# Designs tried in a protein design run: peptides against a protein of PDB entry 5CWW. Part 56

Target 1, 194 residues: chain A of PDB entry 5CWW
Amino acid sequence: VPKLQGPFDFDLNPEDEQDDEVELKDIYVIGEKPRVADLMRGEEEELEMMKEDQHNGLSLNIICLLSTSGQVKICLDIDGVEAQWLPPRSKNKRLFAPPPEPPSLLTFQTFDTLKPAEVTPDGWPMFSEDATSPYSFYVTHPAGITYISLTPWVFRLESELQSDSEAGTEFRIDLLAKGQGSERDRIFTQTRTQ

## One batch from the design tools (peptide; made by RFdiffusion4, then SolubleMPNN)

Design b2_p16_1_s2 (from b2_p16_1 with D2E S3T V11I A13K)
Fold by OpenDDE base, seed 3:
Structure b2_p16_1_s2 (fold): chain B 194 residues (1-194), chain A 16 residues (1-16)
Amino acid sequence: as target 1 above (194 residues)
Amino acid sequence: SETLREYRPDISKKLA
């Protein structure tokens, strides 16, 4: 039986975002891709597939959060949250290990997909997968459909995470964080029937 | 054309 995980702590929330005001409606997870170094220890067949994929994915899990207002928050799992299983019902009173500290997520980017006039109290935005890319997805709302892609930054971030040089890393990450963010394109807008 | 809001926190200190 899987163990319930959470709550999660969010690092670097905007000062004005009291998390208490944001009603979350959906979660979309992009799992980490295995590192080439980790694959070299595994089956040779997996290594050949990754060599052909010129763009190795991010070695961190990405957690996308969607609010009722159509706000998307992109978070990085720096701590490497793994699936936890309930211990087998052994009769032995295992000493309660101290509750593990709640895992933290690092907020990379927050953005709106809806204009203020499109937000409705009964609106229910949802994530959906893009079959053509693991780092692209859609947000569907009654007002319209928005395409999102993380490709502008995810591969650059991975290159920095795999770099052996600690020198200048902080500066390059700062440039990345201030540079091009996620791609966001409204592909469909519902015509207001008057 | 109302520009949709975007926020980018400073992550450099957390990832370095």
Scores: peptide ipSAE 0.515, ipTM 0.913, DockQ to the pose 0.722
Fold by OpenDDE base, seed 2:
Structure b2_p16_1_s2 (fold): chain B 194 residues (1-194), chain A 16 residues (1-16)
Amino acid sequence: as target 1 above (194 residues)
Amino acid sequence: SETLREYRPDISKKLA
């Protein structure tokens, strides 16, 4: 039986969110793609095909959180959270293992998908996948549908994570963080027939 | 059109 994991610690939250209870309604996980280096231990021919696929995905898991207000939080799993299973009911509960430190998630970006006037108390926004891209998805709400893509930054981030050069990494990551964020496009808006 | 809010924290210190 899978072990329920959490709570997660969020390392970077907007200052305004510390005081505001954000009610989460949905979660969307984008699993890490295998590292090219780990695949390199395999057949040379698969290596050439993957090198040509310049769009190797991020080597980190991405965890997207959605609030009742339609706020999306994009988090990176820096620590590599492993799936935990309920310990087998073996008699020897090692009672004294310090509780594992809760996994930390690094917030990359937080953004709204709804205007304040579209937010309703009974609103239930939901994630849905984009079958055409692992790094794109939709947020569906009664007020409308928003397309989201992480492609503007994911591949650049992966390039930095795979870089052997420590020189200038902080600067490049800072530029990445301040550069183009996630794409957000409202593809449908429900017209309130008053 | 009302601009949707966006926040991007400084991640450079955590990833570098």
Scores: peptide ipSAE 0.519, ipTM 0.913, DockQ to the pose 0.718
Fold by OpenDDE base, seed 1:
Structure b2_p16_1_s2 (fold): chain B 194 residues (1-194), chain A 16 residues (1-16)
Amino acid sequence: as target 1 above (194 residues)
Amino acid sequence: SETLREYRPDISKKLA
C-alpha cells in the first residue's frame, strides 16, 4: 500500500498567499532526468555527447500545482522526494520514528492562467502533458487553454546546478530568477455564448 | 489586456 505523502512544506510562498486560500486541484510532476554520469558509467563517448546536448533537462523533480482559481505554482524538489510505501503490516509495532520532516518544495514561480472574471466556483482546471516537450504542458479550464513552457529557465538552472564553480552562483541564480520565467500563452479562449 | 499576475520569489539563497 502506498504511503500517503505530504503535507509538503512550501518555501518562499508569497507573503500574501495564505496557505489556506489556495485550494489545489491538480498536480503535474516532471521527473528529474537521471544524471547522465550515473547512466553512462562506462560510456565516456556518449557521456560527452550528452553533456553537449544542452537539452538534458533538470536534475530536480518539478512539481506543478494548480489551484481552483487557475493559479500555477512551479516548485522544485530539492530534497528528492521518493515514493514511500507503508511498511508491511508486520505486527511489530515499530517504534514510530518521529515522522520525518515533511519534504520541502522550493517555489520557483507562481502565476495565474485565468483572469479574475474567468474564475468560477465550479471551474476545475486540469493539467495535461505536451507530447512534444517534457517541460511543457497545458492548463485546461472551461474558460480556455493555456500553454506553459518551463524551457526558458529550466536548462539554465540545470547548468547552474551542474556548475562546479561556487563563485558567483548566487548572483547567477538571482539573474535567472529575475530573468525570463515560464512561458505562458493562452492558446484558446472560450467565447461566452451570450 | 490585463496582465496575469506573476510572482517570483528570491530563490538565490536556497539554491546557492
Scores: peptide ipSAE 0.520, ipTM 0.914, DockQ to the pose 0.746
Fold by OpenDDE base, seed 5:
Structure b2_p16_1_s2 (fold): chain B 194 residues (1-194), chain A 16 residues (1-16)
Amino acid sequence: as target 1 above (194 residues)
Amino acid sequence: SETLREYRPDISKKLA
C-alpha cells in the first residue's frame, strides 16, 4: 500500500509569510533529468548528442506552488523525495526508531503574477505546461495569463551541482541566487469592460 | 508598470 507523503517543510520562507496565510490552489512539478552518463553506459553516440545539447536539465525535482493571490513559490527537492510504501506487517516494530524527519523543500524564489487590484477572493489561478520547454509554464487567471521560465538560472545551478570543485561553490551559488531570477511575462490581460 | 513583488532567500549555505 502506498504511504501518503507530506506535509512538507518549506525552508527559507519569507519571515513575514506564516504558512497559515497562504492558501495554495495548484502544484506544478518539473521532474529531474537523469544523469545521461548513468543511462547511456553503452551508447557513446547518443551521449555525445546529449552533451552537445547544452540544455541538460536540473538533476533535482522542482516543485512550483501557486496561491489564490497568484503568488508562485519555486522549490527545490534536495533530499530526493521517493515513493514510500507502508512497511510489511512484520511483528517486530522497532518501537524506538526516531520519527523520520519530514521531507524538506528548499525555496529558491517567491514572486507575484497578479497586481493587488487583480486579486479576487474567488480567483482560481492554475498552472499549465509549455509543450516547447520543460522549464517553462503558464499561470492562468481570470485577470490574465503569465508566462514563466526557469531557464535563466536552472542550467547554471546544474553546472554548480555537478562541479567537482568544492572551493568557491558557496560564493558561486550566492551569485546565482542574487543574479537573474525566473522570467515573468504577462502575455494576456483581460480587458475589464467597465 | 507596477513592479511585481519578488523574494529570493539565501540558498548558498544549504546547497554548498
Scores: peptide ipSAE 0.520, ipTM 0.914, DockQ to the pose 0.740

Design b2_p16_1_s3 (from b2_p16_1 with D2E S3E V11I A13K)
Fold by OpenDDE base, seed 1:
Structure b2_p16_1_s3 (fold): chain B 194 residues (1-194), chain A 16 residues (1-16)
Amino acid sequence: as target 1 above (194 residues)
Amino acid sequence: SEELREYRPDISKKLA
């Protein structure tokens, strides 16, 4: 039986946004791409495809959280959250192991996909994948559909994570964080039939 | 058009 994971701790939430106030409706996970070095143990064909794909994806899992209000939170899994299974019901529960620290997610970006006037109590926003890119997805709400792409920053972030140069890393990451964020484009807006 | 809000925390200290 899979172990229910969570709660997750969110690092660097906006001061005014306590996690307790955000009702989550959906989660979208972009899994880490395997490192080429790890793929060298895999099928040769996958290795060749990854070598040709100049766009090596992020080595971190990305967890996107969607609230009832259409707020998207893009989180990075720094700790590498792995699927946990319930330990077999062996009688010897080590009763005294300190509870494992909850995994922490690093918030990269938070943004709205809905205007305040579009938020409805019965609104049910959902994620859906973009078949053309693993780093792009849609947020669908009765009020409209928003295209999201992480491509403006994800590859740059990966380049920094893979950089052997510790010098200036903080500065470059700061520039990245303040630079171009996720692309957000409203591709459809539902006309309210008055 | 009211710009949709965006927040970007300072991640530099956490990723460096």
Scores: peptide ipSAE 0.519, ipTM 0.913, DockQ to the pose 0.775
Fold by OpenDDE base, seed 2:
Structure b2_p16_1_s3 (fold): chain B 194 residues (1-194), chain A 16 residues (1-16)
Amino acid sequence: as target 1 above (194 residues)
Amino acid sequence: SEELREYRPDISKKLA
């Protein structure tokens, strides 16, 4: 049986967003892509072809959180949270192991998908996947549908994570963080029948 | 159209 994981600690939340005020409605997880080097340890020839695929994805898990107001928070799993399973009933839980520290998530970006006038108390926004891209998804709400893509930054971030050059890394990450964020496009808006 | 709000924290200190 899978073990329920959490709570998660969120790093770098907006100052005005007290974590306690955001009611979460949905979670969308983009799993880390396996490192080509780890998978291809045996096949040297295919390694060269996959290295040329500049779009192998991020080596970190991405956790997307969706609030009642249609706010999306994009979080990075820096610590590499592994799936935990409930211990088998027969193994004496080491009662004395200190509780594992809750995993921390690094907030990369927070953004709204709904205008203030579109937010309703009974609104229930939901994530849905884009079958054509692992780093794209939709937020569906009665007011409309928003397309989201992480592709503008995810591959650049991966390049920095895989870079052996410590020199200038902070500068490049700063440029990345200030550069193009997630793509956000309202593809459908429900016409309010006045 | 009101621009949808966006916030980007400074991640450089945590990823570098």
Scores: peptide ipSAE 0.520, ipTM 0.913, DockQ to the pose 0.744
Fold by OpenDDE base, seed 5:
Structure b2_p16_1_s3 (fold): chain B 194 residues (1-194), chain A 16 residues (1-16)
Amino acid sequence: as target 1 above (194 residues)
Amino acid sequence: SEELREYRPDISKKLA
């Protein structure tokens, strides 16, 4: 029987955002891309083509959360959440194993897609995929549609995660976190005919 | 255009 996973702990939430104040409406997951080197043991030509495509995806899962107010939270799965199964009913309950720590998600960025005047109590924002890019998606709301892209930072982050240089990694990640964030573009706004 | 709010936590200590 599969084990139900969650709740997740969110690391690095804004001090003013108690988890209790944000009502989530939708979740969008961007799965990790496998290391090309691990999959292509033997297909050197396809490996070279995939190396030339500078678009090697992130080796971490990305979890996007959407609130009723149109707030998007971009989280990284650092621990690598795997499917868990209930242990077989073997009688040896190891009674003394401390409960495993709940999986944690690392918040990379939080941002609004709606202006305060566009937020409604009955508004139901939703995620939708972009068929042209695995790292782009849309947020749809009655007030409008917003295009989101993670491409400005995701490939740079992957380069740091794969770097052999331990020296200066913290500094480079700090620069990345303070640099260009996710692209956000309102592609459609519903005109309220007053 | 009113600038939409954004928050970026310090992740450098968690990923290094």
Scores: peptide ipSAE 0.519, ipTM 0.913, DockQ to the pose 0.769
Fold by OpenDDE base, seed 3:
Structure b2_p16_1_s3 (fold): chain B 194 residues (1-194), chain A 16 residues (1-16)
Amino acid sequence: as target 1 above (194 residues)
Amino acid sequence: SEELREYRPDISKKLA
């Protein structure tokens, strides 16, 4: 039986975001790509294929959260949340292991996909995948469709995470975080029939 | 659009 995981703690929420006001409607997960070093231990054949794909994906899971208002929050799984299973009902003594600390997600970016005038009480935005890229997706709402791509930063972040040099890493990550964020393009807007 | 809000927290201290 799968173990229920959560709640997740959000590190570095904006001070002004009273978490209590954001109603979440959907979640989209972009799974981590295996590290080249982890692949070397098992399947040599997959390693050769991944070397050719110069655009190795991020070694962290990305958790995208979508609110009723069309706000998207992009979070990074720094701790590596793994699927947990309930131990088989074997009679063995429930060692009360202290409850594991709740996993923390690091917020990378938060942005709106809807203008205030487009937000409706009955609106239900949803995520959908882009079949052409694992790091691109759509947000669909009755008011319109927004294309989102994480490609402007995800590969640069991976390059820093794989760097053996700790020197200057903090500075480069700061520049990355303040640099070009996720691409956000409205590809369709519903014409309000008056 | 300039009308759509964006926020980026300082993550450098958490990832370095």
Scores: peptide ipSAE 0.515, ipTM 0.913, DockQ to the pose 0.678

Design b2_p16_1_s4 (from b2_p16_1, 5 letters changed)
Fold by OpenDDE base, seed 5:
Structure b2_p16_1_s4 (fold): chain B 194 residues (1-194), chain A 16 residues (1-16)
Amino acid sequence: as target 1 above (194 residues)
Amino acid sequence: EETLREYRPDISKKLA
Protein backbone atom coordinates (compact mmCIF):
# COMPACT_ATOMS: atom_id res chain seq x y z
CA VAL B 1 0.00 0.00 0.00
CA PRO B 2 1.43 3.43 -0.89
CA LYS B 3 2.25 5.66 2.08
CA LEU B 4 0.66 9.09 2.18
CA GLN B 5 3.44 11.66 1.95
CA GLY B 6 3.40 15.15 3.43
CA PRO B 7 3.04 17.69 4.77
CA PHE B 8 6.22 19.15 3.29
CA ASP B 9 8.27 21.78 5.05
CA PHE B 10 9.19 24.77 2.92
CA ASP B 11 12.65 26.18 3.46
CA LEU B 12 13.28 29.91 2.88
CA ASN B 13 9.67 31.06 2.92
CA PRO B 14 9.13 34.82 3.17
CA GLU B 15 9.06 35.91 6.82
CA ASP B 16 5.66 37.56 6.31
CA GLU B 17 4.11 34.45 4.78
CA GLN B 18 1.79 32.96 7.35
CA ASP B 19 0.70 29.39 6.61
CA ASP B 20 -2.92 30.51 7.09
CA GLU B 21 -2.70 33.18 4.37
CA VAL B 22 -1.85 30.89 1.44
CA GLU B 23 -4.68 28.71 0.15
CA LEU B 24 -3.22 26.33 -2.43
CA LYS B 25 -5.36 25.39 -5.46
CA ASP B 26 -3.01 23.49 -7.75
CA ILE B 27 0.38 21.74 -7.97
CA TYR B 28 2.58 21.27 -11.04
CA VAL B 29 5.60 18.93 -10.97
CA ILE B 30 8.50 18.97 -13.42
CA GLY B 31 10.35 15.68 -13.00
CA GLU B 32 14.12 15.43 -12.93
CA LYS B 33 15.82 14.37 -16.13
CA PRO B 34 18.11 11.40 -15.59
CA ARG B 35 21.76 11.78 -16.47
CA VAL B 36 21.92 10.69 -20.10
CA ALA B 37 25.33 9.17 -19.40
CA ASP B 38 23.81 6.76 -16.87
CA LEU B 39 20.99 5.64 -19.19
CA MET B 40 23.03 5.34 -22.39
CA ARG B 41 25.84 3.14 -21.15
CA GLY B 42 26.58 1.45 -24.49
CA GLU B 43 24.95 3.78 -27.05
CA GLU B 44 27.77 6.30 -27.70
CA GLU B 45 26.14 7.82 -30.81
CA GLU B 46 22.90 8.78 -29.05
CA LEU B 47 24.93 10.12 -26.12
CA GLU B 48 26.78 12.51 -28.44
CA MET B 49 23.50 13.76 -29.94
CA MET B 50 22.07 14.42 -26.48
CA LYS B 51 25.25 16.22 -25.39
CA GLU B 52 24.91 18.53 -28.38
CA ASP B 53 21.40 19.37 -27.26
CA GLN B 54 22.75 21.98 -24.80
CA HIS B 55 19.40 21.79 -23.04
CA ASN B 56 20.10 19.01 -20.57
CA GLY B 57 17.33 19.32 -18.00
CA LEU B 58 17.67 19.87 -14.27
CA SER B 59 18.70 16.85 -12.16
CA LEU B 60 16.24 17.96 -9.43
CA ASN B 61 12.46 17.73 -9.32
CA ILE B 62 10.72 21.12 -9.49
CA ILE B 63 7.45 21.56 -7.58
CA CYS B 64 5.28 24.55 -8.50
CA LEU B 65 2.49 25.64 -6.13
CA LEU B 66 -0.44 27.90 -7.08
CA SER B 67 -2.63 29.84 -4.63
CA THR B 68 -6.16 31.27 -5.00
CA SER B 69 -4.59 34.72 -5.34
CA GLY B 70 -2.56 33.60 -8.37
CA GLN B 71 0.71 33.42 -6.44
CA VAL B 72 3.19 30.87 -7.82
CA LYS B 73 5.88 29.30 -5.64
CA ILE B 74 8.75 27.47 -7.37
CA CYS B 75 10.36 24.83 -5.13
CA LEU B 76 13.35 22.53 -5.63
CA ASP B 77 13.46 18.96 -4.32
CA ILE B 78 17.03 18.82 -2.98
CA ASP B 79 16.53 15.68 -0.89
CA GLY B 80 15.11 13.58 -3.74
CA VAL B 81 11.66 12.66 -2.44
CA GLU B 82 10.83 9.10 -3.46
CA ALA B 83 7.58 7.18 -3.37
CA GLN B 84 7.19 5.46 -0.02
CA TRP B 85 5.41 2.20 0.71
CA LEU B 86 4.00 0.97 3.97
CA PRO B 87 6.37 -1.60 5.45
CA PRO B 88 5.05 -5.15 5.47
CA ARG B 89 3.30 -5.90 8.78
CA SER B 90 6.40 -7.37 10.34
CA LYS B 91 5.73 -7.47 14.12
CA ASN B 92 9.12 -5.97 14.98
CA LYS B 93 8.05 -2.35 15.12
CA ARG B 94 11.28 -0.75 16.23
CA LEU B 95 9.29 1.55 18.55
CA PHE B 96 12.26 3.82 19.24
CA ALA B 97 13.24 5.14 15.83
CA PRO B 98 12.81 8.90 16.05
CA PRO B 99 10.13 9.98 13.61
CA PRO B 100 11.85 10.76 10.32
CA GLU B 101 12.19 14.48 9.72
CA PRO B 102 9.50 15.69 7.32
CA PRO B 103 10.70 16.10 3.75
CA SER B 104 11.73 19.65 2.90
CA LEU B 105 11.46 21.68 -0.30
CA LEU B 106 13.74 24.60 -1.09
CA THR B 107 11.90 27.72 -2.28
CA PHE B 108 13.66 29.22 -5.30
CA GLN B 109 11.16 31.95 -6.21
CA THR B 110 7.68 33.24 -5.33
CA PHE B 111 5.75 35.63 -7.60
CA ASP B 112 2.28 36.92 -8.45
CA THR B 113 0.49 36.34 -11.77
CA LEU B 114 -2.56 38.51 -10.93
CA LYS B 115 -2.91 42.17 -10.05
CA PRO B 116 -4.65 42.86 -6.72
CA ALA B 117 -7.78 44.05 -8.58
CA GLU B 118 -7.98 40.73 -10.49
CA VAL B 119 -7.97 38.55 -7.34
CA THR B 120 -11.42 37.17 -6.48
CA PRO B 121 -12.52 35.01 -3.52
CA ASP B 122 -13.99 32.40 -5.87
CA GLY B 123 -11.03 32.44 -8.27
CA TRP B 124 -9.71 29.02 -9.24
CA PRO B 125 -6.39 29.34 -11.05
CA MET B 126 -4.95 26.21 -12.68
CA PHE B 127 -1.68 25.01 -14.17
CA SER B 128 -1.40 23.60 -17.68
CA GLU B 129 1.62 22.22 -19.52
CA ASP B 130 3.41 23.67 -22.53
CA ALA B 131 3.76 20.90 -25.11
CA THR B 132 6.84 22.61 -26.62
CA SER B 133 8.95 22.83 -23.44
CA PRO B 134 9.16 20.79 -20.21
CA TYR B 135 10.24 23.91 -18.29
CA SER B 136 7.38 26.16 -19.43
CA PHE B 137 3.72 26.19 -18.40
CA TYR B 138 0.58 28.32 -18.18
CA VAL B 139 -1.47 29.70 -15.31
CA THR B 140 -5.14 30.03 -16.28
CA HIS B 141 -7.46 32.28 -14.26
CA PRO B 142 -10.85 33.86 -15.14
CA ALA B 143 -9.03 37.21 -15.43
CA GLY B 144 -6.45 35.93 -17.91
CA ILE B 145 -3.71 33.48 -18.94
CA THR B 146 -0.04 33.87 -17.96
CA TYR B 147 2.86 32.08 -19.63
CA ILE B 148 5.67 31.02 -17.26
CA SER B 149 9.14 29.82 -18.25
CA LEU B 150 11.91 28.53 -15.96
CA THR B 151 14.47 28.44 -18.81
CA PRO B 152 16.23 31.69 -17.77
CA TRP B 153 17.76 29.96 -14.72
CA VAL B 154 17.18 26.17 -14.79
CA PHE B 155 20.05 25.31 -17.17
CA ARG B 156 22.47 27.60 -15.32
CA LEU B 157 21.49 25.94 -12.05
CA GLU B 158 22.14 22.50 -13.54
CA SER B 159 25.61 23.59 -14.69
CA GLU B 160 26.44 24.60 -11.10
CA LEU B 161 25.06 21.34 -9.66
CA GLN B 162 27.29 19.36 -12.05
CA SER B 163 30.40 21.48 -11.53
CA ASP B 164 33.44 19.74 -10.01
CA SER B 165 34.74 23.05 -8.65
CA GLU B 166 33.78 23.58 -5.01
CA ALA B 167 35.60 26.91 -5.07
CA GLY B 168 33.29 29.83 -5.78
CA THR B 169 30.11 27.71 -5.97
CA GLU B 170 28.38 29.72 -3.24
CA PHE B 171 29.19 32.97 -5.04
CA ARG B 172 27.94 31.69 -8.42
CA ILE B 173 24.71 30.37 -6.90
CA ASP B 174 24.18 33.72 -5.17
CA LEU B 175 24.58 35.48 -8.54
CA LEU B 176 22.13 33.01 -10.09
CA ALA B 177 19.56 33.58 -7.32
CA LYS B 178 19.82 37.37 -7.76
CA GLY B 179 19.91 37.19 -11.57
CA GLN B 180 17.09 36.72 -14.06
CA GLY B 181 14.20 34.79 -12.52
CA SER B 182 11.32 32.96 -14.18
CA GLU B 183 9.80 34.60 -17.25
CA ARG B 184 6.21 35.87 -16.80
CA ASP B 185 4.11 36.95 -19.78
CA ARG B 186 0.38 37.72 -19.74
CA ILE B 187 -0.75 36.29 -23.09
CA PHE B 188 -4.49 36.87 -22.58
CA THR B 189 -6.59 39.25 -20.46
CA GLN B 190 -10.35 38.87 -20.16
CA THR B 191 -12.11 42.10 -21.07
CA ARG B 192 -14.67 42.94 -18.40
CA THR B 193 -17.63 44.15 -20.41
CA GLN B 194 -18.84 46.57 -17.77
CA GLU A 1 1.82 49.01 -15.31
CA GLU A 2 1.76 47.75 -11.73
CA THR A 3 4.85 45.57 -11.20
CA LEU A 4 3.84 42.13 -9.97
CA ARG A 5 5.44 41.19 -6.64
CA GLU A 6 8.43 38.84 -6.56
CA TYR A 7 10.36 37.15 -3.74
CA ARG A 8 13.85 35.70 -4.29
CA PRO A 9 15.31 33.97 -1.22
CA ASP A 10 19.03 33.45 -0.68
CA ILE A 11 19.53 29.82 -1.70
CA SER A 12 23.35 29.93 -1.85
CA LYS A 13 23.77 28.55 1.69
CA LYS A 14 21.49 25.58 0.95
CA LEU A 15 22.93 24.49 -2.40
CA ALA A 16 26.54 25.10 -1.80
Scores: peptide ipSAE 0.546, ipTM 0.922, DockQ to the pose 0.755
Fold by OpenDDE base, seed 2:
Structure b2_p16_1_s4 (fold): chain B 194 residues (1-194), chain A 16 residues (1-16)
Amino acid sequence: as target 1 above (194 residues)
Amino acid sequence: EETLREYRPDISKKLA
């Protein structure tokens, strides 16, 4: 039986966002890229081709959270949270093991997909995948549909994570964080019939 | 056009 995981701690939330004010409605997980080295044991030629592909994706899981207001939070799983299972009934639960520290997610970006006038109390925004890209998706709300892409930063972040050079890493990450964020484009807007 | 709000924290403090 799968173990319920959480709560998650969110690092680097906006100071003004009291966790109590954001009602989450949906979650979208982008899994880490397959460890090519682990999958391609024995196929050296294909391994080289895949290593050269700069677009292999991020080695971290990405957790996207969606609020009732259409706010999207993009979080990075730096700790590598793995699926947990309930211990088999026969093993004495070490009742006295300190509760594991809740896993932490690093907030990369938070952004709105709805204008204030489009937010409704009964609104139920939802994620949907883009079949053409693992790092693109849609937010659907009665007011409209927004296309989101993480491609402007995800591959650059991966390059920094794989870099062996400690020199200038902080500077480059700072530039990345201040650079182009996630793409967000409203592809459909529902005309309010007055 | 009202610009949609965006927040980007300083992740360099956590990733570096």
Scores: peptide ipSAE 0.546, ipTM 0.922, DockQ to the pose 0.750
Fold by OpenDDE base, seed 3:
Structure b2_p16_1_s4 (fold): chain B 194 residues (1-194), chain A 16 residues (1-16)
Amino acid sequence: as target 1 above (194 residues)
Amino acid sequence: EETLREYRPDISKKLA
């Protein structure tokens, strides 16, 4: 039986964001690409293909959260949250190890996909995948459809994570965080038939 | 054109 995981703590949430005000409606997970070093000996052919593909993706899981208001939060799984399973019902009352500290997610970016006038109380925005890119997706709402791509920053972040040089890493990550964020394009807007 | 809001926290302290 899968173990229920959470709650998750969010690191670096906006100070003005009261967690109680954001009602989440959907979640979208982009799984980490396997590290070349973590690929087992039986996957050597996949390793060679991955070495040739300069755009191998991010070695961290990305968790996208969507609110009722169409706000998207992009989070990075730095701790490497893994699926946990309940131990088989062995009769031995194993001393409950103290509950592990709740996993934390690092907020990379938060942005709106809807204008204030487009937000409705009964609105139900949803994520959907882009079949052409693992780092692109859509947000669908009754008011319209927004295309989102993480490609402007995800590969640059991976390059920094794989760098053996600690020199200047903090500075380069700071520039990355302040640089070009996720691409956000409204591809369809529903005309209110008055 | 109302620019849609965007927030970028300082992640450099957590990833360096």
Scores: peptide ipSAE 0.544, ipTM 0.921, DockQ to the pose 0.756
Fold by OpenDDE base, seed 1:
Structure b2_p16_1_s4 (fold): chain B 194 residues (1-194), chain A 16 residues (1-16)
Amino acid sequence: as target 1 above (194 residues)
Amino acid sequence: EETLREYRPDISKKLA
């Protein structure tokens, strides 16, 4: 039986965002791409294709969270959250092991997809994938559809994560964090028939 | 056009 995971702790939440105020409606996970080194155990043809694909994806899982208000939170899974299974009901519950610290997600970016006037109590925003890119997706809400792309930063971040140069990493990551964020384009707006 | 809000936390200390 799969173990229900969570709650997750969110690192670097905005000071004004109390976790209790954000009702999550959907989750979109962009899985880490296998490292070429890990794939070297696999078929050579897949390795060659991945080497030629200059766009090596991020080595971290990306967890996108969507609130009722259409707020998207992009989180990075630094700890490598793995699927956990309930231990078989063997009698020896080590009752006294301190519960493992909940996994933390690092908030990379939080942004709205809806204007305040578009937020409705009955709104049910949802994620949907973009078949053209694993790092692009849509947020669909009754008020409209927003295209999101993480491509402006994800590949640069991966380059930094794979860099052997510890020198200046903090500075480069800071520049990345302050640089171009996720692309956000409203591709459709529902005309309110008055 | 009301600019949609965006928040960028300082991640440099967590990823470096």
Scores: peptide ipSAE 0.545, ipTM 0.922, DockQ to the pose 0.753

Design b2_p16_2_s1 (from b2_p16_2 with H5Y K11E A13V E14K)
Fold by OpenDDE base, seed 1:
Structure b2_p16_2_s1 (fold): chain B 194 residues (1-194), chain A 16 residues (1-16)
Amino acid sequence: as target 1 above (194 residues)
Amino acid sequence: ELKEYRIDPEEFVKAF
């Protein structure tokens, strides 16, 4: 039986985030790129080609959170949250190991997809995948549809995570944080028929 | 304009 995981700690929220209790409506998980080395065991030539592809995705899980207000949080799982299973009902009193520290998520970016006038108390925004990219998705709300893409930064971050050189990493990570964030484009707006 | 918030670059650097 799958184990319910959480709570997750949001240790690093942007300072400008109002501590408003964000009512979450949806969660979208972008899994880490498959360990090509583990999947392509025996296909060394294809493995080399896939390693050279700088666009092969991020080695971290990305957790996207969506509030009732249409606010999106893009969180990085740096600690590597793994799927947990309930231990089989073995009679052994496993000594209560202290509960592992709750996994922390690093909030990279928070942004609105709805204007204040579009927010409704009964709003139920939802994520949906983009079939063309694992790092792009849609936020659908009765007021409209917003396209989101993480591609402006995700591949740069992966390049840093795979870099064998510690030299300049801090500078490049700093530039990444200051650089282009997630792309956000309203592709559809529902005209309120008055 | 729709609001956007970013991680503090210094805190982001410390995470890696």
Scores: peptide ipSAE 0.511, ipTM 0.939, DockQ to the pose 0.747
Fold by OpenDDE base, seed 3:
Structure b2_p16_2_s1 (fold): chain B 194 residues (1-194), chain A 16 residues (1-16)
Amino acid sequence: as target 1 above (194 residues)
Amino acid sequence: ELKEYRIDPEEFVKAF
């Protein structure tokens, strides 16, 4: 039986985020790339080919949060939250191990998808996947549809996570944080029929 | 213009 996990702590949010009570409406999770090395234990030749594909995705889970106002938060799971299962009901009183520290999420970026005039109190924006890319998705709201892509930074971050060289990593990660963020493009706007 | 907020680069570096 799956174990309920959470709450998650958001230890690192952008300081400029107004701590306004953000009502969340949807969550979109982009799972980490499969640990092909762990799955293909014994197939060294295929493992080398898969390492060359710099486009295989991020080794971290990405959690996207969507508010009623159409604000998106892009969060990274740096701690590597694994799916937990309830221990089988073995009758043995396993001593309650202290509850593990709640996992922390890192907020990489927060951005709006709606103009203030498009926000409605009864708005229910939703995520939907892009079938062509695991790192692209759509936000659908009654006012319109916004395309989002994480591709401008995800593959650069993965390159740093896979780097065996500590030399210059701090500088490159700093540049990544300052560099191009997620792409956002309004692909459809609902015309208010007056 | 639609607002955007980014993580502090120094805090981002410390997370790794």
Scores: peptide ipSAE 0.510, ipTM 0.938, DockQ to the pose 0.740
Fold by OpenDDE base, seed 5:
Structure b2_p16_2_s1 (fold): chain B 194 residues (1-194), chain A 16 residues (1-16)
Amino acid sequence: as target 1 above (194 residues)
Amino acid sequence: ELKEYRIDPEEFVKAF
């Protein structure tokens, strides 16, 4: 039986001007690229075809959070949160290992998708996937639709995670943090017909 | 303008 996981701690969050009381409305998870080499042990031909697609993803899970105000928070699972299963009812009192430290999420970026005048108390923004890219999605709100893409940074981050050389990693990661963030494009705006 | 907040680069580097 799967174990319910959470709460997650947000150890590193950018300083935002918003009060800590953010009402979340939706969550969107981008799973890590499959470790096909580990899963497809014995199917070498399918493995080669999937390797070409495997070069195009992040080895970390990405967790996107959406508030009522249309604020998006992009979080990285750097610790590698694994699916937990309830231990089989073994009669042996296994000494409860101390509860593992709660998994931490790293907040990479926080951004608004709505102008202050578009925010409504009854607004229910939602995520939806982009069928063309796993690292792109839409935020739909009554005021409009915003396209989001993580592609400006996600592949650069993966390149650093897979780097065989520690030389210059600190510098390149610093540049990544300072560099181009997620793309945000308002593709539709609901005109209030007065 | 739509607000954007980024992780502190020094803290980001320490996470890896």
Scores: peptide ipSAE 0.514, ipTM 0.939, DockQ to the pose 0.753
Fold by OpenDDE base, seed 2:
Structure b2_p16_2_s1 (fold): chain B 194 residues (1-194), chain A 16 residues (1-16)
Amino acid sequence: as target 1 above (194 residues)
Amino acid sequence: ELKEYRIDPEEFVKAF
């Protein structure tokens, strides 16, 4: 039986995020890329071709959170949360190890998709996938549709995670944080018929 | 303008 996981702690929020109780309306999870090396054991040529494809995705899970106000949080699972199963009913009262500290999520970026005048109390924004890219998606609200893409940074982050060289990693990660964030484009705006 | 917030680069570096 699968174990319910959570709550997750947000260890690192941007300083300018007011800790206001954000009413979440939707969640969108981008799973980590499959470990191709584990799947392609014995197919060295195909493994090399897949290693050359820098577009295979991120080795970390990405959790996107969407509020009633249309705010999106892009969170990284640095700890590598795996699926947990309920332990088999062993009769031995093993000493309750203290519950492990809740897994933490790293908030990479937070951004609004709605202007303050577009926010409605009954608004229910939703995520939807982009069929063309696992790292792109849409936020749909009655006021409009916003395209989001993580592609500007996700593949650069993956390149750093796969680097064997510790030399200059801190500098490159710093540049990534300061560099281009997620793409955000309002592709449709609903005209208020007066 | 739509607001955007980014992780502190120093904190981001410490996470890895």
Scores: peptide ipSAE 0.512, ipTM 0.938, DockQ to the pose 0.752

